# Ledger of designs, part 138: peptides against a protein of PDB entry 3J47

Target 1, 121 residues: chain A of PDB entry 3J47
Amino acid sequence: IRLTNQLKSLKGLQSKLKDVVEYLDKVINKELPINHTILGKLQDVFNLLPNLGTPDDDEIDVENHDRINISNNLQKALTVKTNDELMVIYISNLVRSIIAFDDLIENKIQNKKIQEQRVKD
Target 2, 26 residues: chain B of PDB entry 3J47
Amino acid sequence: NAQYHLLVKQGDGLLTKLQKYGAAVR

## One batch from the design tools (peptide; made by RFdiffusion4, then SolubleMPNN)

Design b2_p30_1_s1 (from b2_p30_1, 20 letters changed)
Fold by OpenDDE base, seed 3:
Structure b2_p30_1_s1 (fold): chain B 121 residues (1-121), chain C 26 residues (1-26), chain A 30 residues (1-30)
Amino acid sequence: as target 1 above (121 residues)
Amino acid sequence: as target 2 above (26 residues)
Amino acid sequence: SADDQELDEQLANMERILQQVHELLKEIEK
């Protein structure tokens, strides 16, 4: 039940991010005017990403390599304030990070439950 | 507009869930 | 554990991002 609810929440977030991407695509295609307020808020989202994942220096598992690549691509996207294409890439990376964090959160919850059970025994 | 309103509502729901998970993990 | 603290920080970042996305969606609705 909890896992299913987490997955549902992540799917909801993914859907919202997709809608933002679709909006940006419409702006790029000149179907909608550029809204500077929207772009500014999206920039604020991007500024939060450098804090996603302290590089733990240790075991370069394939998952860490993907995180490092996400962070580096993100940092490159942040240096270009108004590039809509980079914003799309950034949002896509954000979605991937959120999915990865969902798995980590679930693992942490499970570990906590195991520890609580051990203390009761 | 109605579709965006629905998206906003879904976002609020997701935020609430994340907050609950954060509280459970702390 | 240190890993648990990092996960908590990441979760807090996700919450902030979601808040910004929510505000962005409100601006798109206008």
Scores: peptide ipSAE 0.265, ipTM 0.777, DockQ to the pose 0.167
Fold by OpenDDE base, seed 2:
Structure b2_p30_1_s1 (fold): chain B 121 residues (1-121), chain C 26 residues (1-26), chain A 30 residues (1-30)
Amino acid sequence: as target 1 above (121 residues)
Amino acid sequence: as target 2 above (26 residues)
Amino acid sequence: SADDQELDEQLANMERILQQVHELLKEIEK
């Protein structure tokens, strides 16, 4: 159940990030100003963050890989990509970091609750 | 520009919340 | 526990990343 919810949340986030990318592509093409959709999509992501379930232990290995990929993508964006593409990568990295942080917080809260319960028993 | 500033401000707010949660969990 | 310490380190790393990202956003805003 929890894995399924997390996968659903990740899919939701992925869809949102894709929408942000599509928007940024439109901005690059001078079809739309940057600010409105990015802000809206970012707000949507932030509103979804509290609903992100805790990651299962099997996803921990993916996080280190994501950090490396994020750093590489950021460096690549700085060297090769436009400012808008850099912003997409930045927002994506921010969102990933927030999700990972939320998961970590939730795990820690649960561990604390378990420890407190063990001390009371 | 104003919307971008608002977005940055929201990001700051989230960062602050995350810091508070981190501190509460420690 | 050792696991809690590792989680705390990961949390600190996440906070650092978030701070860096925040600074990058501020720079992009300029």
Scores: peptide ipSAE 0.282, ipTM 0.808, DockQ to the pose 0.392; fails the geometry check
Fold by OpenDDE base, seed 5:
Structure b2_p30_1_s1 (fold): chain B 121 residues (1-121), chain C 26 residues (1-26), chain A 30 residues (1-30)
Amino acid sequence: as target 1 above (121 residues)
Amino acid sequence: as target 2 above (26 residues)
Amino acid sequence: SADDQELDEQLANMERILQQVHELLKEIEK
């Protein structure tokens, strides 16, 4: 179990790193507006969440940003802003996912209670 | 960024707890 | 039944998790 989770986390990290690189390339080439790239990265993060169990996305984004020697101050500032926006949306979606999962668990508990009551009757 | 990272870590902790709970209910 | 008691304990754990989520939301709003 632990090794499998670690492998999944590493694969998720690798995918995120690739996505960040692709994003930076697109931003450098002025191919995409910041908002579209943010949304794309968020989608990638969300797709990896079930596999990661714990998305360490923020640390990855910060590490990637720190590792990227952006010679252009404007490009650096835009990247930071993009990362901040991504984090906000990521946290919001994480919270929504947690709430939805909680509701699902509650529904399952209620269904089990109903089934147990039917067996007693 | 640091505040958001802290918040994400807290969320991840909660998600892990929910996953354990869901596994126990199944 | 013993099973019902276990389910009630699980529900209580869920409520605790919800409270933690609520606190997290409050921190987001700050």
Scores: peptide ipSAE 0.253, ipTM 0.809, DockQ to the pose 0.133
Fold by OpenDDE base, seed 1:
Structure b2_p30_1_s1 (fold): chain B 121 residues (1-121), chain C 26 residues (1-26), chain A 30 residues (1-30)
Amino acid sequence: as target 1 above (121 residues)
Amino acid sequence: as target 2 above (26 residues)
Amino acid sequence: SADDQELDEQLANMERILQQVHELLKEIEK
């Protein structure tokens, strides 16, 4: 039940993020003006993300670590690009962070279940 | 507009559920 | 455990991020 509710919540978040991406695509295509308030709020979201550059998070599966490294390299490469392109990269990183949090939540649930089993034994 | 407001409301409901879940997992 | 505490902090951060995403959606609606 709890896990199902988390998955539902994550799916809802994913849908919302898709809407944000679609908005950003319209801005990039100059179909809509840049909303500075949206940009500022996106920056706030970024500041809440754990620094993906701390190597000591031992438990990030090698596959996720490679994806993070690719993202950091893309961010460095794109530092010279337009603010709009940086925004797209930022949203992509946000989506990746949400996926990582989903995995962490699942791990926490599993750990709690293991602890409860140990107490019963 | 009405559909979007409904979507926002659904999002709020989801956030509330996530908060409750977080509290329960702690 | 210390790991569980860290996960709790990360979860709290995720909740804050979700709130910010919600606010972004409100701004996109405008």
Scores: peptide ipSAE 0.248, ipTM 0.766, DockQ to the pose 0.216; fails the geometry check

Design b2_p30_1_s2 (from b2_p30_1, 22 letters changed)
Fold by OpenDDE base, seed 4:
Structure b2_p30_1_s2 (fold): chain B 121 residues (1-121), chain C 26 residues (1-26), chain A 30 residues (1-30)
Amino acid sequence: as target 1 above (121 residues)
Amino acid sequence: as target 2 above (26 residues)
Amino acid sequence: SADDKELQEQLENMERILQQVHDLLQKLES
């Protein structure tokens, strides 16, 4: 039972890690909008949480109910942490994009000013 | 959870604004 | 020029967005 719970927790973690990797890959490849991907992965994680807490086909002994609850709580906490991390990554990328656009706009303005000066000369 | 969802929604809104801006700059 | 004014307006809009993103980050860190 303890081993089973540990295995479940590990499987949950593995699934989350896979989700993170897949998200990152999609972001790198520009296949999906960052935020939509994060949201989708978040939903997936939340949908998986109850399943991870569900007893496997093996009979879970009642004596380990407390351990199962602890494991489930840990899984939930890990999920929240993962979601936060993904959000941080997402927002960071957004900020980077905004900065890049800002620089682009400034460059365009400068170029236009230079052109205007050339016409006046 | 509710706070997280709120943050996500705010991020989505910002992204939308950013996209609109990008389209205008093009 | 009119175009410069438009670009400046766009820049200001981006700055506003950036500020909003920054605020969001702060909320996330809290």
Scores: peptide ipSAE 0.300, ipTM 0.846, DockQ to the pose 0.096; fails the geometry check
Fold by OpenDDE base, seed 5:
Structure b2_p30_1_s2 (fold): chain B 121 residues (1-121), chain C 26 residues (1-26), chain A 30 residues (1-30)
Amino acid sequence: as target 1 above (121 residues)
Amino acid sequence: as target 2 above (26 residues)
Amino acid sequence: SADDKELQEQLENMERILQQVHDLLQKLES
């Protein structure tokens, strides 16, 4: 039962991660703004991932051991994928901030040039 | 994990630099 | 002016940071 629930949760996470990737692609392409709610949910899912991977010490038959190993490998793979996606989101936000600051600096430079020209006139 | 932490550290470094420049512009 | 030079230096620094972020994104996509 617990393993089945873990697999179901992992499948759900995989689906959500796919959706997040698609969303991130849209954000990178400036088609959509970053949705903080989606990011929060993704973070929550990520924080739950470590809790899904604790193998309970139940009697691991060889079949269960193989299933657990497969589940752990899948969980690890999903964790890595999730981490990469979170990093992409974080970096994307940093890039946006940098662009905003660049625009601010450029605006200040332009304003100073305008002021200097006004003083010369 | 190590690669992830390295990337996070790099991002944090960039954020710190960004904050310093933001403060200098103010 | 001295202020203009400082602003230009800040802009250049931001551009360097942007390039670093871009490089990091490329690493994540690879």
Scores: peptide ipSAE 0.281, ipTM 0.838, DockQ to the pose 0.075
Fold by OpenDDE base, seed 3:
Structure b2_p30_1_s2 (fold): chain B 121 residues (1-121), chain C 26 residues (1-26), chain A 30 residues (1-30)
Amino acid sequence: as target 1 above (121 residues)
Amino acid sequence: as target 2 above (26 residues)
Amino acid sequence: SADDKELQEQLENMERILQQVHDLLQKLES
């Protein structure tokens, strides 16, 4: 039962990671804004991951130990991949913010030039 | 992991610079 | 004016940040 739940959780995480990748692709293509709900769910998954990686040492038969180790390694790999994707999202948002500020600065410069021209006239 | 942490650190540095810039524009 | 120079400096700083972000994105894509 516990192993089945862990596998189900990993499958869920994998599915979520796929969703994140798809979202990142859409963000890169400027098709969608950042979905905060997805990010929140990912954070929740990450907060739960340490609990999923703690094997209750007691009753697990030797044959299941290898599968658990493989699962943990896969989970770690998935976590790293997810972190990279989150970083891409973060950077993308940062870039958007910078662009917005750039536009704001340009607008301020233009307004100042207009005012200076009015004073000269 | 080390590369990831380095990248995160670089991103945080950029964020800090951006925040400073935003404060200066205000 | 002095204010215009400050704004230009800020713009240049933003451009540097953008370039750094771009470089980070390229690293993530690799």
Scores: peptide ipSAE 0.273, ipTM 0.837, DockQ to the pose 0.076
Fold by OpenDDE base, seed 2:
Structure b2_p30_1_s2 (fold): chain B 121 residues (1-121), chain C 26 residues (1-26), chain A 30 residues (1-30)
Amino acid sequence: as target 1 above (121 residues)
Amino acid sequence: as target 2 above (26 residues)
Amino acid sequence: SADDKELQEQLENMERILQQVHDLLQKLES
């Protein structure tokens, strides 16, 4: 019963992670706006995930171990993929912010030049 | 994992620089 | 003007940040 519930929970988590990845792909493609709350929750999930992969379960029977290892490897792979996507989104937002600041600085410079020209006139 | 951590560290560095510039522009 | 020089320095710093971001993006694509 406990193992079945754990497997069900893991499958549920995997499905949710897949949904998040799909969401992130849509955000990257600018099909949907970035939801910071979702990203924060996702980060919390990832911070909890390293506790699932502790190697100390080495003593469990080889056949179940292979399935668990495959599941863990797949989950790790999905986690890495999602992390990469999150990083792309993060970097994209940083780039946008930097561009906005550059435009702001340029506008300030232009405004100062206009004011200086007005004083000369 | 190491590459990811390096990327995160670089991103954090950029964020810090961005924050400094934001404060300077204000 | 001193203020213009400071603004130019800020722009140069932002350009350096942009280049660093670009380098990070290239690393992600590789």
Scores: peptide ipSAE 0.266, ipTM 0.833, DockQ to the pose 0.082; fails the geometry check

Design b2_p30_1_s3 (from b2_p30_1, 18 letters changed)
Fold by OpenDDE base, seed 1:
Structure b2_p30_1_s3 (fold): chain B 121 residues (1-121), chain C 26 residues (1-26), chain A 30 residues (1-30)
Amino acid sequence: as target 1 above (121 residues)
Amino acid sequence: as target 2 above (26 residues)
Amino acid sequence: SADDQELQEQLENMKRILNKVHELLEKIKE
């Protein structure tokens, strides 16, 4: 029962992570805007994930140790993957901000050139 | 990771410079 | 590896944009 619940929770998390990845891909592809609320909830889920894999129970049979190590390694790998995805989101937001500033700068340069041309005329 | 952090730092630095410029040009 | 490659491509694009913005900022300072 507990293992099944852990597996179900892990599958649920995996599904949610997949949904987040899909959302992030859409945001990267400029198909959707970034939802900060979804991002915040995702960060919270990831911050909680390391705590889901700590077996506090000292009496883990050696056979379970290898499975737990594999599960922990997989969970760690998934956590790293998620952190990388969050970094991609952050970078994407930064790039969007920089592009917006670039456009602002270009508009100001153009306006300045127009004013300089008007003074020469 | 290190390259990512460097890129983020550079981006933040550029963003800050852009903000200062945007304020000065106003 | 494919996801890593896509991430690297995005980082390169960002770097290109940052360089362009930097160049524009330098032109504005002149």
Scores: peptide ipSAE 0.305, ipTM 0.856, DockQ to the pose 0.029; fails the geometry check
Fold by OpenDDE base, seed 5:
Structure b2_p30_1_s3 (fold): chain B 121 residues (1-121), chain C 26 residues (1-26), chain A 30 residues (1-30)
Amino acid sequence: as target 1 above (121 residues)
Amino acid sequence: as target 2 above (26 residues)
Amino acid sequence: SADDQELQEQLENMKRILNKVHELLEKIKE
């Protein structure tokens, strides 16, 4: 039961990671704005990942150890991949914020120049 | 990872400078 | 004004950082 739940959670995480990758590709291509809700859901999945990797002590049959290690390595690899995706999303948002501020500054400079010209006239 | 963290740090520094400038222009 | 020139210089620095970010994003895509 626990392994099946871990596999199901991993499959769910993999599906969500795929959705995030697709979203990141759309953000990189400037097709869609970054959705913070998707990022929050990914963080929630990550906060659940350590709980999926904690072997509760009782029924450690030795044969499951290799499968658990493979699943933990896969979960760790998926965690790293999702962290990289979150970082790309964060950078993309930062870049958009910087561009928006740049445009705001330019607009203010232009407005100031127009006011200075009106005072000279 | 290290290059990415460095880039994020540089971006945050720029954002902070931009905020200070935006406040000074107001 | 001198303040506007300093702002333009900061904006150019921001554009330079944006270009570095784009370069890193392209490397991650590879």
Scores: peptide ipSAE 0.284, ipTM 0.844, DockQ to the pose 0.064; fails the geometry check
Fold by OpenDDE base, seed 2:
Structure b2_p30_1_s3 (fold): chain B 121 residues (1-121), chain C 26 residues (1-26), chain A 30 residues (1-30)
Amino acid sequence: as target 1 above (121 residues)
Amino acid sequence: as target 2 above (26 residues)
Amino acid sequence: SADDQELQEQLENMKRILNKVHELLEKIKE
């Protein structure tokens, strides 16, 4: 039962990660703004990940050890992937902020030049 | 990873400078 | 003005950072 729930959660996370990647691609392409709700959901998943990796100490059947190790490696790989996606989202937000400030600065420079010209006339 | 973190730090530094500039230009 | 030159230098630095970010994003897409 717990393993099935973990697999279902992992599949759900993988699906969300795909959605985030697709969203990030759209953000990179300037097609969509960053969805803060997706970011929040990813953070929630990340906060739940430590609880998914504790092998209950009890039934270490040898056949389960290889599957548990594969599951732990997959979970680590998914954690790394999630972290990378969060970083890409962060950078995308940073880039957008920088662009917005660049535009603001350029507008202010232009306005200042216009005012200086008006004072000279 | 290290290059990525360095880039993020550089971006944060730039953002801070931009905020200071935006405050000075207001 | 001196202030405008400093501002332009900051903008150039921002553009350099943006270019580095774009380069990294392209590397992630590969």
Scores: peptide ipSAE 0.296, ipTM 0.850, DockQ to the pose 0.062
Fold by OpenDDE base, seed 3:
Structure b2_p30_1_s3 (fold): chain B 121 residues (1-121), chain C 26 residues (1-26), chain A 30 residues (1-30)
Amino acid sequence: as target 1 above (121 residues)
Amino acid sequence: as target 2 above (26 residues)
Amino acid sequence: SADDQELQEQLENMKRILNKVHELLEKIKE
């Protein structure tokens, strides 16, 4: 029962990670804004993932040790992948901010040039 | 990873400079 | 003005960073 629940939770997490990747692709394509609530919940899930692998002190059959190691490696891989995805989102937002500032600065420079031309004239 | 972190750091530095400039132009 | 030149240099640096970010994003999509 516990192992089946862990596998189900892992499958659920994998599905959610896929949804996050799809969401990230939409954010990269500027189709959707970043949902901070989804990211926060995802981060919370990842912070809890190491705790989901803490075995309760019950009898460690050797067969469980290999499965625990595989689960931990998969969790680590998923954590790395999510960290990379979050970094991509962060950079994308930074880039958007930079572009917006560039446009603002260019507009101000143009306005200043127009004012200088009006004074000359 | 290291190149990514360097890029993020450079981007943050530029954003900070842009913010200072935007404040000076206002 | 000298300030406008410094700003333009910063904008060019930002564009370089943007290009590198786009390249990294494309590599992540692969």
Scores: peptide ipSAE 0.287, ipTM 0.849, DockQ to the pose 0.061

Design b2_p30_1_s4 (from b2_p30_1, 22 letters changed)
Fold by OpenDDE base, seed 4:
Structure b2_p30_1_s4 (fold): chain B 121 residues (1-121), chain C 26 residues (1-26), chain A 30 residues (1-30)
Amino acid sequence: as target 1 above (121 residues)
Amino acid sequence: as target 2 above (26 residues)
Amino acid sequence: DEENKELDEQLENIERILKQVHDLLKKLES
């Protein structure tokens, strides 16, 4: 049961990672904005992952110890990779926010110049 | 992690500067 | 390793964009 749950969780994580990669590619290509809801769900999944990987909770048969260690290492590797991807998404959003704010400032400056010209006329 | 935190800090710094500039332009 | 390389390339691109925005802001302040 535990191994099956771990495999299922790993497959789920792998699927989510693939979705994140695909989303990142779309963001890089400026095709789609970041979906905050998806990001939040991913964060929730990651917050639950430590509970899935704790070796201490169930008696793991010694004979499968090597396979379990490989699975845990893979899960950890996937977690790290996903965290890195989320970091890239976060930075990308920050950059977009900065650009949008810069554009807003420029628009305000232009509007102010137009108003000053109207007062002089 | 350290590189990421540095990059986030730089981004936050830029955002803060933009906010100050926006307030001054008002 | 290939995925990590792609991630690094994406980070580099973001850093370049941030630098460009910073330079533009400096030009506007002058």
Scores: peptide ipSAE 0.257, ipTM 0.822, DockQ to the pose 0.026; fails the geometry check
Fold by OpenDDE base, seed 2:
Order: structure tokens, then sequence, then C-alpha cells
Structure b2_p30_1_s4 (fold): chain B 121 residues (1-121), chain C 26 residues (1-26), chain A 30 residues (1-30)
């Protein structure tokens, strides 16, 4: 039971990491606005995680039910924590991209001003 | 969560503004 | 608790950077 729950958590984490990478690639390629898609996918993963725990709840004796509920709550809490950490990393990378883009805009504006001055001279 | 969502919304707003500036400079 | 504190600090740093970018954009608009 514990090993199976750990494997399920790892699979869930792997899936979320993959989704984050795919989303980052789409954002880098300017295909999607960052916030709505990440939140939607994270919500989808959170909706799928309880469903991964539900099939085992129907077959287990009443004495193990309290332990299973505690384990599921811990797994949910760990998933939320991991998701928040991944979101912070994602936002950090996004901010870096925004800063780089801002620098590019500034460089383009400066180059345009230099060209306009050269034409006037 | 609420603070994170607020930060995310602010980031999207800034990204949108940067995209508009990029289009104006082109 | 320590990891949550680190996450909060990272979020605060990101907010500061976003504010700086916002201020730079306002300067470019002027």
Amino acid sequence: as target 1 above (121 residues)
Amino acid sequence: as target 2 above (26 residues)
Amino acid sequence: DEENKELDEQLENIERILKQVHDLLKKLES
C-alpha cells in the first residue's frame, strides 16, 4: 500500500512536470498566455489525483479506512506543495523571459533612435 | 494560493504590455 | 515550514521584479 501510493505520487509528479515543460515550451514559442493554461492544467491534475485514490477505498476494511484517509490527505498536501514549488519555478523562468524581452525592446528602441540621428546628420 | 494567483495575474498583465510594446517597435 | 517560508520569499522577489518591469514599461510609455 505505501509503496503503491508513493509510485502513484511519483507518476503524478512526473505528469505534472511534463505538463509544466510543455506549457513552458508553448509560452516560449508565444503560442499561449501563461496564466490561464497552467492553472487549468494544474486543476486538471488535482482533479485526477483523487480519482487515482478512489478505486482502493471501496475494497479496504473499516480499520484501514482512517489510515487511508490520512494517507490520501498527506498525498494531497504533498501534491499541492510540489505544485506550488513548480509554479514558483515556472513564474521565475517567465519573469526572466520578460526581462530578456524588455532588454530586447530597449535595444530596438535605442537602435531606432541611432538610425534616426544618422539620417538627420 | 490567493497571493500566487495575484502574482500570476500581474505577470500576465506585464507580458501583455511587453507584447504590445514589441509590436509597436516593429 | 522552512520550505514554505522560502517559497514566500521567492514569490516576494518575483513581485518586486514584476513591479520593476512595470515601472520600466511606464517610463517607456512616457
Scores: peptide ipSAE 0.249, ipTM 0.793, DockQ to the pose 0.029; fails the geometry check
Fold by OpenDDE base, seed 1:
Structure b2_p30_1_s4 (fold): chain B 121 residues (1-121), chain C 26 residues (1-26), chain A 30 residues (1-30)
Amino acid sequence: as target 1 above (121 residues)
Amino acid sequence: as target 2 above (26 residues)
Amino acid sequence: DEENKELDEQLENIERILKQVHDLLKKLES
């Protein structure tokens, strides 16, 4: 049971990581605005959280129920924390992309100014 | 959470502006 | 708690960078 729950949590995290990668790819390709996708992924995380605590219909002995509940709550908390960390990483990558894009725009503007000056001369 | 959302919103605003400039430079 | 603090510091750094980019964009618009 504990190992199974840990595996489920790990699989959930893996799925979230995959979703983040897919989101980043979409942002790089300018397919989606960051805000809507971030909010959507956050919602997906919240929708998955209740499933982390659903006991499998297996005969959970009452004595293990309290320990299982505590473990599930801890796993949920850890999942939330990990999700927040992943979100920070995502935002950081977005910021880097924005900076790189800004530099590119500036370079293009400078090139345009140089061309305009050459035409005037 | 609120600070995070604010940061994301600001980033989106900047991205939008950069996209507009990119389109104007083309 | 320490990890959360580090995350908060990273968020603060990101906010600072975004502000700098915003200022640069304003300069380009002028």
Scores: peptide ipSAE 0.269, ipTM 0.830, DockQ to the pose 0.028; fails the geometry check
Fold by OpenDDE base, seed 5:
Structure b2_p30_1_s4 (fold): chain B 121 residues (1-121), chain C 26 residues (1-26), chain A 30 residues (1-30)
Amino acid sequence: as target 1 above (121 residues)
Amino acid sequence: as target 2 above (26 residues)
Amino acid sequence: DEENKELDEQLENIERILKQVHDLLKKLES
């Protein structure tokens, strides 16, 4: 049991380290902004959490510090993902508002031009 | 987070400018 | 990873639209 849990933790750590390396490479290459890359890495860690906690695995003692760390990482990853999604929604709504206002301005300009033409006739 | 906040600020600024323009055209 | 990629694409599209609106506003002010 303990050895199996340690092996799982090591596999998780190995995966995280790999993700960190990939992130660092992307940052060095300026392919991704630092913040987005961190979020992506957290998501990667989160996606690995179910693999670490498969219910078919022997009873992992709840007291393992490693489980707490894994749970915290998953929670952080989910939080980051949710925050990013909310940001996208917010920006989208802002853009929609701007577009609607722009259309309103254009309509007003057109109406004004029509009125000016009617007065000249 | 910082990039998002920057983008939000830019959007708000743009909206403000649009409002000013609308008021000027009115 | 796929969901994150889609989100990133949406963000990029929004940024592009905001830039276009900004440019249009600048033209109207001139």
Scores: peptide ipSAE 0.234, ipTM 0.793, DockQ to the pose 0.031; fails the geometry check

